# Peptides against a protein of PDB entry 4DOW, part 98

Target 1, 157 residues: chain A of PDB entry 4DOW
Amino acid sequence: TFSWVGRPLPNRKQFQQMYREICMKINDGSEIHIKVGQFVLIQGEDNKKPYVAKLIELFQNGAEVPPKKCARVQWFVRFLEIPVSKRHLLGRSPPAQEIFWYDCSDWDNKINVETIIGPVQVVALAPEEVIPVDQKSEETLFVKLSWNKKDFAPLPP

## One batch from the design tools (peptide; made by RFdiffusion4, then SolubleMPNN)

Design b2_p23_3_s1 (from b2_p23_3, 16 letters changed)
Fold by OpenDDE base, seed 3:
Structure b2_p23_3_s1 (fold): chain B 157 residues (1-157), chain A 23 residues (1-23)
Amino acid sequence: as target 1 above (157 residues)
Amino acid sequence: LRPAKTVEEEIEELTKQRDELAK
Protein backbone atom coordinates (compact mmCIF):
# COMPACT_ATOMS: atom_id res chain seq x y z
CA THR B 1 0.00 0.00 0.00
CA PHE B 2 1.27 3.42 -1.02
CA SER B 3 0.08 6.78 0.24
CA TRP B 4 1.30 10.32 -0.20
CA VAL B 5 3.05 12.06 2.66
CA GLY B 6 2.31 15.72 3.12
CA ARG B 7 0.54 18.15 0.87
CA PRO B 8 1.09 18.45 -2.86
CA LEU B 9 3.95 20.67 -3.93
CA PRO B 10 3.03 23.84 -5.76
CA ASN B 11 3.14 23.29 -9.50
CA ARG B 12 1.36 24.47 -12.61
CA LYS B 13 0.75 21.11 -14.23
CA GLN B 14 -2.92 20.66 -14.89
CA PHE B 15 -3.32 16.96 -14.23
CA GLN B 16 -0.33 16.18 -12.03
CA GLN B 17 -0.02 16.67 -8.30
CA MET B 18 3.61 16.64 -7.23
CA TYR B 19 4.79 15.23 -3.94
CA ARG B 20 8.06 15.11 -2.06
CA GLU B 21 7.53 11.87 -0.19
CA ILE B 22 5.53 8.67 -0.33
CA CYS B 23 4.79 6.12 2.35
CA MET B 24 5.12 2.44 1.62
CA LYS B 25 3.32 0.13 4.00
CA ILE B 26 4.60 -3.41 3.88
CA ASN B 27 2.97 -6.67 4.89
CA ASP B 28 4.09 -6.63 8.51
CA GLY B 29 2.43 -3.27 8.98
CA SER B 30 5.63 -1.27 9.14
CA GLU B 31 6.04 1.87 7.06
CA ILE B 32 8.90 3.01 4.87
CA HIS B 33 9.07 6.60 3.69
CA ILE B 34 10.69 7.25 0.33
CA LYS B 35 11.61 10.75 -0.85
CA VAL B 36 12.49 12.36 -4.15
CA GLY B 37 16.21 12.02 -4.72
CA GLN B 38 16.49 8.62 -3.08
CA PHE B 39 17.31 5.41 -4.87
CA VAL B 40 14.90 2.52 -5.07
CA LEU B 41 14.69 -1.05 -6.23
CA ILE B 42 12.06 -1.70 -8.88
CA GLN B 43 10.42 -5.06 -9.47
CA GLY B 44 11.86 -6.87 -12.46
CA GLU B 45 11.53 -10.16 -14.24
CA ASP B 46 14.17 -11.56 -11.92
CA ASN B 47 13.10 -10.94 -8.36
CA LYS B 48 16.59 -11.65 -7.10
CA LYS B 49 18.06 -8.77 -9.09
CA PRO B 50 15.55 -5.93 -9.22
CA TYR B 51 16.11 -2.80 -11.27
CA VAL B 52 17.79 0.22 -9.71
CA ALA B 53 16.49 3.74 -10.17
CA LYS B 54 16.78 7.21 -8.70
CA LEU B 55 13.52 8.99 -7.95
CA ILE B 56 13.30 12.27 -9.81
CA GLU B 57 9.62 13.07 -9.31
CA LEU B 58 6.69 11.70 -7.37
CA PHE B 59 3.30 12.59 -8.74
CA GLN B 60 -0.29 11.57 -8.98
CA ASN B 61 -1.48 11.35 -12.55
CA GLY B 62 -4.90 12.91 -12.47
CA ALA B 63 -5.42 12.42 -16.18
CA GLU B 64 -6.08 8.76 -15.51
CA VAL B 65 -9.23 7.35 -13.98
CA PRO B 66 -8.72 6.40 -11.31
CA PRO B 67 -5.69 8.60 -10.62
CA LYS B 68 -2.44 6.68 -10.42
CA LYS B 69 0.50 7.22 -8.13
CA CYS B 70 3.56 7.51 -10.35
CA ALA B 71 7.24 8.30 -10.27
CA ARG B 72 9.72 9.66 -12.78
CA VAL B 73 13.09 7.99 -12.46
CA GLN B 74 16.67 7.95 -13.65
CA TRP B 75 17.46 4.38 -14.60
CA PHE B 76 20.57 2.49 -13.64
CA VAL B 77 21.70 -0.82 -15.02
CA ARG B 78 23.54 -3.72 -13.49
CA PHE B 79 26.53 -5.17 -15.28
CA LEU B 80 24.63 -8.34 -16.07
CA GLU B 81 21.96 -6.27 -17.81
CA ILE B 82 24.57 -5.17 -20.35
CA PRO B 83 24.84 -7.43 -23.41
CA VAL B 84 27.58 -10.03 -23.23
CA SER B 85 29.09 -8.71 -26.45
CA LYS B 86 29.60 -5.28 -24.89
CA ARG B 87 30.81 -6.18 -21.42
CA HIS B 88 34.45 -6.29 -22.52
CA LEU B 89 34.29 -2.55 -23.14
CA LEU B 90 34.51 -1.99 -19.41
CA GLY B 91 38.01 -3.42 -19.42
CA ARG B 92 37.62 -5.00 -16.01
CA SER B 93 35.45 -7.39 -14.06
CA PRO B 94 33.26 -5.27 -11.82
CA PRO B 95 32.10 -6.31 -8.38
CA ALA B 96 28.48 -7.30 -8.00
CA GLN B 97 27.78 -4.03 -6.21
CA GLU B 98 28.60 -1.85 -9.21
CA ILE B 99 25.83 -0.27 -11.25
CA PHE B 100 25.89 2.13 -14.17
CA TRP B 101 24.02 5.33 -14.97
CA TYR B 102 21.81 4.62 -17.98
CA ASP B 103 22.57 7.48 -20.35
CA CYS B 104 19.82 6.97 -22.91
CA SER B 105 16.37 8.43 -23.44
CA ASP B 106 14.84 5.49 -25.26
CA TRP B 107 13.37 4.05 -22.07
CA ASP B 108 10.19 5.31 -20.50
CA ASN B 109 11.16 6.85 -17.19
CA LYS B 110 7.67 6.84 -15.71
CA ILE B 111 6.76 4.01 -13.36
CA ASN B 112 3.91 3.04 -11.12
CA VAL B 113 4.93 3.31 -7.49
CA GLU B 114 3.44 -0.13 -6.90
CA THR B 115 6.50 -1.57 -8.63
CA ILE B 116 8.82 -0.15 -5.98
CA ILE B 117 10.25 -2.86 -3.77
CA GLY B 118 12.05 -0.56 -1.38
CA PRO B 119 14.88 1.89 -0.93
CA VAL B 120 18.54 1.15 -1.61
CA GLN B 121 21.76 2.98 -0.91
CA VAL B 122 23.76 4.14 -3.93
CA VAL B 123 27.12 5.86 -3.65
CA ALA B 124 28.90 7.68 -6.45
CA LEU B 125 32.65 7.07 -6.72
CA ALA B 126 35.48 8.34 -8.85
CA PRO B 127 36.77 5.86 -11.41
CA GLU B 128 39.99 5.32 -9.48
CA GLU B 129 38.25 4.67 -6.18
CA VAL B 130 37.97 1.11 -4.95
CA ILE B 131 34.55 -0.31 -4.22
CA PRO B 132 34.49 -1.59 -0.66
CA VAL B 133 33.29 -5.14 -0.34
CA ASP B 134 32.53 -5.91 3.27
CA GLN B 135 29.59 -7.24 5.21
CA LYS B 136 28.45 -3.80 6.30
CA SER B 137 28.38 -2.39 2.77
CA GLU B 138 27.23 -5.54 1.02
CA GLU B 139 23.83 -4.06 0.25
CA THR B 140 25.24 -0.72 -0.90
CA LEU B 141 25.51 -0.17 -4.64
CA PHE B 142 28.18 1.95 -6.27
CA VAL B 143 28.25 3.91 -9.51
CA LYS B 144 31.35 5.14 -11.33
CA LEU B 145 30.36 5.23 -14.97
CA SER B 146 27.49 5.69 -17.36
CA TRP B 147 26.35 3.32 -20.07
CA ASN B 148 24.79 4.64 -23.29
CA LYS B 149 24.25 1.33 -25.08
CA LYS B 150 27.49 1.89 -27.00
CA ASP B 151 30.22 2.46 -24.46
CA PHE B 152 31.05 3.33 -20.89
CA ALA B 153 31.82 6.90 -19.94
CA PRO B 154 32.42 9.04 -16.87
CA LEU B 155 29.33 9.95 -14.89
CA PRO B 156 27.29 12.89 -16.08
CA PRO B 157 27.89 16.03 -14.05
CA LEU A 1 8.46 -3.47 -13.76
CA ARG A 2 10.71 -1.54 -16.07
CA PRO A 3 8.65 -0.04 -18.90
CA ALA A 4 11.06 -1.29 -21.56
CA LYS A 5 13.35 -4.18 -22.35
CA THR A 6 16.52 -4.62 -20.41
CA VAL A 7 19.77 -3.51 -22.00
CA GLU A 8 20.72 -7.14 -22.32
CA GLU A 9 17.57 -8.08 -24.18
CA GLU A 10 17.54 -5.04 -26.44
CA ILE A 11 21.14 -5.05 -27.59
CA GLU A 12 21.31 -8.82 -27.84
CA GLU A 13 18.52 -8.61 -30.37
CA LEU A 14 20.28 -5.82 -32.22
CA THR A 15 23.55 -7.71 -32.16
CA LYS A 16 21.93 -10.76 -33.65
CA GLN A 17 20.42 -8.66 -36.38
CA ARG A 18 23.77 -7.05 -37.12
CA ASP A 19 25.54 -10.37 -37.28
CA GLU A 20 22.93 -11.79 -39.60
CA LEU A 21 23.21 -8.85 -41.97
CA ALA A 22 26.99 -9.10 -41.94
CA LYS A 23 26.92 -12.63 -43.32
Scores: peptide ipSAE 0.053, ipTM 0.651, DockQ to the pose 0.069
Fold by OpenDDE base, seed 1:
Structure b2_p23_3_s1 (fold): chain B 157 residues (1-157), chain A 23 residues (1-23)
Amino acid sequence: as target 1 above (157 residues)
Amino acid sequence: LRPAKTVEEEIEELTKQRDELAK
């Protein structure tokens, strides 16, 4: 279950009540607080690893009946989400921890918070930096480049 | 769930559509 934390933030968007933080209650009764700006895992399709996204906005969508708890996200893609015919453009075999900033606006970036599996650590690196593959960083994801459906490029500012 | 097709799926479908229109 998901519940808002704190008071709504002032905004000019009609039918939307914005928040900074949401509380995720998991099966064991513990609670995880997720804030705007953090990275999360989103439920993927069958036989697919979870998607990775950065939370940009948290809001209750009052235009829907009943109102839905939603998030606006910046999508990331895993290497295996890149078309096979384009993977060679990377010029290297990435480690499993590497993800890519999705630099396109064609995807709907609105999600239901119910699809959030949990938080994940994402670290931005310069292209020349080595991605740690040790056990200490096994659960940490790393981003060096963006993917715009045509090619890989340096990260957006 | 991601409310969109994956990069793989989108490009695959667009490629198929292009090829079909070119036939």
Scores: peptide ipSAE 0.047, ipTM 0.632, DockQ to the pose 0.070
Fold by OpenDDE base, seed 5:
Structure b2_p23_3_s1 (fold): chain B 157 residues (1-157), chain A 23 residues (1-23)
Amino acid sequence: as target 1 above (157 residues)
Amino acid sequence: LRPAKTVEEEIEELTKQRDELAK
């Protein structure tokens, strides 16, 4: 289950109450707090790895009936989500921990918070920095480049 | 769930649409 933490932030958007933080209650009864700016795993399709996203906004959408807890996100893509015909453009075989900033506007960036599996650590690296691949850092994801459906490019600011 | 198709699926559909319109 999900519940808002704190008071809504000031905004002028009709039907939207914005928040800084949300509380996720997991199976063992413990609680995880997720804030704007953090990275999360989003439920994927059956038999597929979860999607990766950065939280931009947290808001309750009052235009829906009943109102839904939502988030606006910046999408990331895994290498396996990139078309096979375009993967050669990377020029290397990335480790499983590497993800890419999705630099396109064709995707809806609004999600329902109930699709959030949990937080994940994402570290931005310069192209020359080595991605550590060991058991201790297995759960950490790394991003060096963006993907705009045409080519890979340096990370945006 | 992601509220959109994957990169691969999106490109595939766009190419199909282009091919159909070109007929």
Scores: peptide ipSAE 0.044, ipTM 0.627, DockQ to the pose 0.070; fails the geometry check
Fold by OpenDDE base, seed 2:
Structure b2_p23_3_s1 (fold): chain B 157 residues (1-157), chain A 23 residues (1-23)
Amino acid sequence: as target 1 above (157 residues)
Amino acid sequence: LRPAKTVEEEIEELTKQRDELAK
């Protein structure tokens, strides 16, 4: 179950109420608050790892019947999500914790909040920085580069 | 909404289309 936190933000978009924060209620009764700017895991296909995304906008889409709680996201891709024929372009074997900024606008970046599994920690690093692999950072994902379907590039500013 | 295809599948299809148009 998802519910909005706080009042709608000032917005000019018709039929779209913008919010800063959403509350996710889990089966055990606990609640997790997720804000714009945070990173989340999105439900993927069966037997596949969840997608990684950064929340850009949270909004209720009043144009739908019934109205739906939605989000606009910046997608990230795992190394294994990149086509096999293009993986060599990285020039190295990345650790499992590394993800890449998806630098393409052709992929739909609107989601239903019901597909959100939960929050995840993502840390941006410079290319020369080492990714920690210790137990303290086992659940933390790291991003150094972007992927634009053609090649890898430095992270967008 | 959530993509129906995986990132890998979508990129592969788009790449094939690009390559065909380049011929």
Scores: peptide ipSAE 0.056, ipTM 0.657, DockQ to the pose 0.081

Design b2_p23_3_s2 (from b2_p23_3, 16 letters changed)
Fold by OpenDDE base, seed 3:
Structure b2_p23_3_s2 (fold): chain B 157 residues (1-157), chain A 23 residues (1-23)
Amino acid sequence: as target 1 above (157 residues)
Amino acid sequence: MRPAKTVEEEIEELTKQREELAA
């Protein structure tokens, strides 16, 4: 179950109420608060790892009946999501913790909040920095590069 | 689930398929 936290932000968009934070109630009764700007895991397909995304906006879509709780996201991709024929362009074998900024607009960036599994930690690194591999950082994801379906590039500013 | 693909992605996928068939 998802519920809005706080008052809606000033509305500039018709039929949309924007929020800064949403509360996710877990099966055990505990609550997790997720804010705009945080990274989240999105439910993947069967037998696939969850998708990674950064929350850009949280909003209720009033144009829908009933109104739906939605989010606008910046997508990230895992190495295994990149086509096999293009993986060699990285020039190295990345660790499982590495993700890439998806620098394309061909994917819908609107999601339903019910697809959110939970928050995740994502750390931006310079290309020359080494990704730490220890038990404490196993749940942390790291991003060094962007992927635009053609090649890898430095992160966008 | 990841949101549905846009028209742009569909066109890109179709283009890729055509290139693979021509190769």
Scores: peptide ipSAE 0.035, ipTM 0.623, DockQ to the pose 0.074
Fold by OpenDDE base, seed 2:
Structure b2_p23_3_s2 (fold): chain B 157 residues (1-157), chain A 23 residues (1-23)
Amino acid sequence: as target 1 above (157 residues)
Amino acid sequence: MRPAKTVEEEIEELTKQREELAA
């Protein structure tokens, strides 16, 4: 179950009410609050790892019947999602914790909040920085580069 | 939402299309 936290933000869109925070209620009764700017795991395909995304906007779409709670996201891509024929372009074997900023506009960046599994920690690093692989960082993902279906590039500012 | 196809599947299809147009 998902519920909005706080009052709607000022918005010029007629049928969309924007919010800064949403509350996710888990089966055990606990609640997790997720805010714009945080990173989340999104439900993936069967037997596949969840997608990683950064929340850009949270909004209720009143144009739909019934109204749906939605989010606009910036997608990230895992290394194994990149075609085998293009993986060599990275020039190295990345650790499992590394993800890449998806720098394409061909994907729909609108999701239903019901597909959110939970929050995840993502840390941006400079290319020269080492990704820690110790037990304390097992739940943390790291991003250094972007992927635009053609090549890898420095992370967008 | 993300497309039903993976990044790999999508690029494979685009590659095939480009090859067909070049032929």
Scores: peptide ipSAE 0.037, ipTM 0.621, DockQ to the pose 0.067
Fold by OpenDDE base, seed 4:
Structure b2_p23_3_s2 (fold): chain B 157 residues (1-157), chain A 23 residues (1-23)
Amino acid sequence: as target 1 above (157 residues)
Amino acid sequence: MRPAKTVEEEIEELTKQREELAA
């Protein structure tokens, strides 16, 4: 269950009421607040790791019937999502915690918030920084590079 | 959710679509 937190933001778009924060109620009754600018895990395919995304906008989509709680996101990709034939371009074997900024617009960046599994911590690192690997918990993800379907590149500013 | 496709599959489909549009 998802509900808006706070007052709607100004400068609303047509059919869209903008918000800064949404509350996710979990089965155990606890609540998690997720804000614009934070990172989330999005439900993926069966038996696959969830997608990673940064929340750019949170909005009530009044264009849908019934209105839907939606988010606009910046997608990230896991290494295994990158074409096999292109993986060598990284020049290294990344740790499982590494993700890449998806620098393409070929995917719809609108999601329904009900596909959000929960928040996730994503840390941006410089290329020379070492990605910590925690054997007990790999919940923290790290991003150094972008992927634009052609090659890896430094992170967008 | 994204489409239930890998990046590779998405690229392949988009490439196919572009090819069809160019034909």
Scores: peptide ipSAE 0.038, ipTM 0.618, DockQ to the pose 0.070
Fold by OpenDDE base, seed 5:
Structure b2_p23_3_s2 (fold): chain B 157 residues (1-157), chain A 23 residues (1-23)
Amino acid sequence: as target 1 above (157 residues)
Amino acid sequence: MRPAKTVEEEIEELTKQREELAA
């Protein structure tokens, strides 16, 4: 269950009401507020890990019937989503907590908020920084590099 | 939700589409 928090933000896009924050109701009855700029887990395929994304925009799409609550996102990819033939380009074996900034525009960056599983902590690190692998950091994901389908590169500014 | 595809699968589909359009 999702509901908008606050009033719509000013914008010039027809049929789109933009918001800063959305409320997600969890199974236990508790509520989590998710804001633009935060990171979320997105529902994946069966038996696969959820996708990771950063929220760029939150908006209600009035062009759809009925109107749908949507988000525009910046995608991240897990190492296992990268082609096997290109994984060697990383030059190391990444920990399971490492994700990569997806630097391509071939994927639709619009999602339905109903696909949001929940928030997740993502920490940007410099290349020389070590990713902690203890149990206290298992819930946190880390990003050092981008992936553009050809090679790994430093994070965009 | 984006398609449940790996980057590799996405590339394969794009290349296939290019070949079909060029034929």
Scores: peptide ipSAE 0.038, ipTM 0.610, DockQ to the pose 0.067

Design b2_p23_3_s3 (from b2_p23_3, 14 letters changed)
Fold by OpenDDE base, seed 2:
Structure b2_p23_3_s3 (fold): chain B 157 residues (1-157), chain A 23 residues (1-23)
Amino acid sequence: as target 1 above (157 residues)
Amino acid sequence: MRPATTVEEEIKKLTEQREKLAK
């Protein structure tokens, strides 16, 4: 179950109410609050690892019946989502914890918040920084580069 | 106004979109 936290933010979009924070109630009754700017895992099909996204906007879409709680996201991709023919362009074998900023607009970046599995920690690193692969950071993902379907590049500002 | 899609339909659509564009 998802519910909005706080009052709607001022905006001029018809049939849309924007929010800064949403509450996710899980099966055991506990609650997790997720804010704009945080990172989340998004459900894929059963045979796929969850997708990684950064929350850019949270809004309720009143143009649908019933109204849908939505999010606009910045997508990330895992290395195995990169086409086999292009993986060599990275020039190295990345650790499992590395993800890449998806620098294309061809994917729909609006999701139903009900597809959110939960929050995840994503840390941006400089290219020269070493990705720590220890027990303390096993659940943390790291991003150094972007992927634009053609090549890898430094992270956008 | 339009009918809302199910969560399962959205997950399927998202996965298919990513698989198609990742080839």
Scores: peptide ipSAE 0.599, ipTM 0.913, DockQ to the pose 0.802
Fold by OpenDDE base, seed 4:
Structure b2_p23_3_s3 (fold): chain B 157 residues (1-157), chain A 23 residues (1-23)
Amino acid sequence: as target 1 above (157 residues)
Amino acid sequence: MRPATTVEEEIKKLTEQREKLAK
């Protein structure tokens, strides 16, 4: 269950109300608050690892019936989502914790918040920085590069 | 106004989109 936290942000878009924060109630009854700018795991189909996204906007879309709680996101991709023929372009075997900034506009950037599994920590690193692998960092994802379907590149500003 | 899609449909669409464009 998802519910908005706080009052709507100033917005002039018809049929849309923007928010800064949303509350996700999980099975154990606890609540997790997720804010714009944070990272989340998005559910894929069975046998697919969750997708990673950065929340850019949180908004209720009143153009749908019933109104849909939505998020506009910046997508990330896992290494295994990179085409096999292009993986060599990285020049290294990345750890499982590494993700890549998806630098393309061919994917829909709007999601239903109900597809959010939960928050995830994503840390941006410089290329020379080592990705730590420990028990607590196992669930932390790291991003060093972008992927634009052609090649890897330094992270966008 | 338009009917809201189900979560399942959205997940399916998202996955298919990513798989298609990731190839």
Scores: peptide ipSAE 0.598, ipTM 0.913, DockQ to the pose 0.820
Fold by OpenDDE base, seed 5:
Structure b2_p23_3_s3 (fold): chain B 157 residues (1-157), chain A 23 residues (1-23)
Amino acid sequence: as target 1 above (157 residues)
Amino acid sequence: MRPATTVEEEIKKLTEQREKLAK
């Protein structure tokens, strides 16, 4: 269950109400608040690892019946989502915790908030910084590079 | 106004889109 937190933000888009924060109620009855700018895990099909995204906007789409609670996101990709033929371009074997900024516009960046599994910690690192891989930090993801379907590159500003 | 898609449908579409366009 998802519910908006706070009042709508100013915007002029027809049939849309924008918000800063949303509340996610979990099975055990606890609540998690998620804000614009935070990172989340998003449900894929059963045989897929959860997707990673940064929340850019939270909004209700009143053009649908019933109205849909949505988010606009910046996508990230896992190494295993990179085509096998191009993985060598990284020049190293990344740890499981590394993800990549998806620098393409070919994917729809609007999601239903009901596909959100929960928040996740994503830390941006410089190329020379070491990704800490230990049992205590396995839930933290790290990003050093972008992927634009052609090559890896430094992170966008 | 239009009917909203189900969560399952959106998950399917998202996964298919990524598999298709990531190549």
Scores: peptide ipSAE 0.599, ipTM 0.913, DockQ to the pose 0.761
Fold by OpenDDE base, seed 1:
Structure b2_p23_3_s3 (fold): chain B 157 residues (1-157), chain A 23 residues (1-23)
Amino acid sequence: as target 1 above (157 residues)
Amino acid sequence: MRPATTVEEEIKKLTEQREKLAK
C-alpha cells in the first residue's frame, strides 16, 4: 500500500499533482518513507532480477481512472542486461553489485509506484575506486559508469 | 482520460521493453 506524504508541491502540469515523499506500507505493518532522490528496486517479471531506479519525481496521474500514483525515474542497468556482444567493452568482469547509469531516453521512465519493491542503497564511485565486495556491503549497489547502448562511459554530471 | 493499467501489465510491459531495446 502506497500513500502520499505531505502536501502537493507546486505544479503546472495538467492532471498531475507532485509530491516529495511517499509512504510504503509493507506486510508486517511497518512503513517505509521514500523520497525523491532515493533509489528503489522495481519489480520485473518472475525470471528477472529487480530493476534499479533513482526517483526523480513523484506524482499522481489524474489522466487515468482511477488516478495512478507514479514516479519518474532514472534507470540503471545490471551487467547481465547489457547485450552479450557488448559486454567485452567494459574490459573487466564486474562484481554482482555493480550497476550502470542508463544514458538513453528510449525507455519509458514513468512507473507505477506499486511496482516498487523497496528502497536500495546505491553509491556512486570514481572509476579508480574499488567496489567493496564483501558480506558487509552485500546489499549495496555501486555505479561507476554509464551505458548508452553503444559503450560504457564516465558517469554523467 | 483512460483506464489505468494493472500492475502486472506494467511489469510485463517494462520487462519486454527493456529486453527488446537492450538486445
Scores: peptide ipSAE 0.599, ipTM 0.913, DockQ to the pose 0.779

Design b2_p23_3_s4 (from b2_p23_3, 17 letters changed)
Fold by OpenDDE base, seed 3:
Structure b2_p23_3_s4 (fold): chain B 157 residues (1-157), chain A 23 residues (1-23)
Amino acid sequence: as target 1 above (157 residues)
Amino acid sequence: MRPATSVEEEIEKLTKQREELAK
């Protein structure tokens, strides 16, 4: 289950109440707090790895009945999500920990918070920096580049 | 939300379409 943490932020949108933090209660009763600006794993398809996204906004959509808890996100893509025919454009074989900033607006960036699996650590690196692959960083994802369905490029500002 | 299908499948379809149009 999901519940808002704290008071709603000043309303800038007519039918949306914005929040800074949401609480995710897991089956065992433990709670995980997720804040705007953090990275999260989003439920993927049947036997596929979860999607990766950065939370931009947390809001309750009052235009829906009943109101739904939603989030606006910046999508990331895993290398294996890149079409086979385009993977060579990277010019290297990335580690499994590398993800890419999705630099396109063709995808809906609104999600239901119910699709959030949990938080994940994402670290931005310069292109020349080496991605560490050790026990401590196995669960950490790294981003160096963006992907716009045509080519890879440096991260947007 | 993300497409119902994988990103790879979606882009592959688009790529194939472009290749066919370029013939």
Scores: peptide ipSAE 0.050, ipTM 0.474, DockQ to the pose 0.071
Fold by OpenDDE base, seed 4:
Structure b2_p23_3_s4 (fold): chain B 157 residues (1-157), chain A 23 residues (1-23)
Amino acid sequence: as target 1 above (157 residues)
Amino acid sequence: MRPATSVEEEIEKLTKQREELAK
C-alpha cells in the first residue's frame, strides 16, 4: 500500500500532482517513507534481480483511470543486465554491488509506485575508490560509471 | 517501466539498431 505524504508540490502540469514523499506500508504494518532523490528497487522480471532506479519525480497521474501513483526515475543497470558481448568493455570483473548509470533515454522512465520493492542505498564513488565489502555494504550498491549501450564512461554530472 | 523483454535483450536490440542507423 502506497500513500502520499505531505501536500502536493506547486505544479502546473495538467493531470499530475507532484509530491516529495510517499509512504510504503509493508506487510508487517511498518511504514517506509521514500523521497524524491532516493534510490529504490523495482520489481524485476520473473527470476530476475530487482531493477535499480533513482526517483526523480513522484506524482499522481490523473490522466489514468483510476489515477495512478507514479514516479519518474533514472535507471541504473546491473552488470548482468549488460549484453554479454559488451561486458568486456569494462575491463574488469565488477563486484556484485556495482551498478551503472543508464545513460540512454530509450527506456520509459515512468513507473508505477506499486512496482517499488523498497528503498536501497546507492553510493557514488570515484573510479579509483574501492567498493567496500562488509556486512553493511552487502546491501549497498555502488556506482562509478555510466553505460550508454555502447561503452562505459565516467558518471554524468 | 523496463521493457517486457529482458534488459539484456533490449540493450542488444537497441544497440544494433543504433549501429545500423550509423552506417
Scores: peptide ipSAE 0.038, ipTM 0.479, DockQ to the pose 0.077
Fold by OpenDDE base, seed 1:
Structure b2_p23_3_s4 (fold): chain B 157 residues (1-157), chain A 23 residues (1-23)
Amino acid sequence: as target 1 above (157 residues)
Amino acid sequence: MRPATSVEEEIEKLTKQREELAK
């Protein structure tokens, strides 16, 4: 179950009511609070790892009946999501913890909050920094580069 | 297509895994 936390934020967007935080209540009664700016895992396709995204906006979409609790996200991609024919452009074999900033606008960046699996830690690193791959850091994902469907590039500003 | 269906059960699994790894 998902519920808004706090009052709606000042907003000029039509048919949208924006929030800063949402509460996810799971079956055991515990609650997970997720805020704008945090990173989340989104339910992936069958037999695929969850997608990774950064929450940009949390809003209730009043254009739909009934209104839907939605989020606007910045997508990241896992290495295995990149076409096989383009993976060689990275020039290295990335660790499983590495993800890439998706630098395209061709994907729908609106999601239903019900697709959120939970929060995840994402750390930005310089290209020369080593991604720690140990048991203690196994939960953390790391981003060094962007992917624009053509090539890898330094992270956007 | 990026978005999928509801995943409350997945949240629980992830949370439990996190707690174990954080110990």
Scores: peptide ipSAE 0.032, ipTM 0.582, DockQ to the pose 0.041
Fold by OpenDDE base, seed 2:
Structure b2_p23_3_s4 (fold): chain B 157 residues (1-157), chain A 23 residues (1-23)
Amino acid sequence: as target 1 above (157 residues)
Amino acid sequence: MRPATSVEEEIEKLTKQREELAK
């Protein structure tokens, strides 16, 4: 289950109450707090790795019946999610921990918070920086570049 | 909502459509 933490933020959007933080209660009764600006794993397709996204907004959509807890996200893509015919454009074989900033506006970036699996650590690196692949960093994902369905590019500012 | 299909499938679909329109 999901519940809002704190009071609604000032918002001009009708029927939408914005929040800074949400609480996720898992099966064992423990609670995980997730805030705007953090990275999360989102439920993927069957037998597929979860999607990776950065939380941009948390809001309750009162226009829906019943009201739904939602989030606006910045999508990231894994290398294997990129079409086979375009992977060569990277010019290298990336480690499994590397993800890419999805730089397109064609995708719906609104999700139901119920699709959130949990938080994940994502670290932005400069192109010349080496991605650590040791045991301490095995749970951390790294991003150096963006992908716009056409080519790879440096990260947006 | 999140994509109904995988990222790979969606991008391939859109890329194919663009290529067809460019012909």
Scores: peptide ipSAE 0.047, ipTM 0.471, DockQ to the pose 0.081

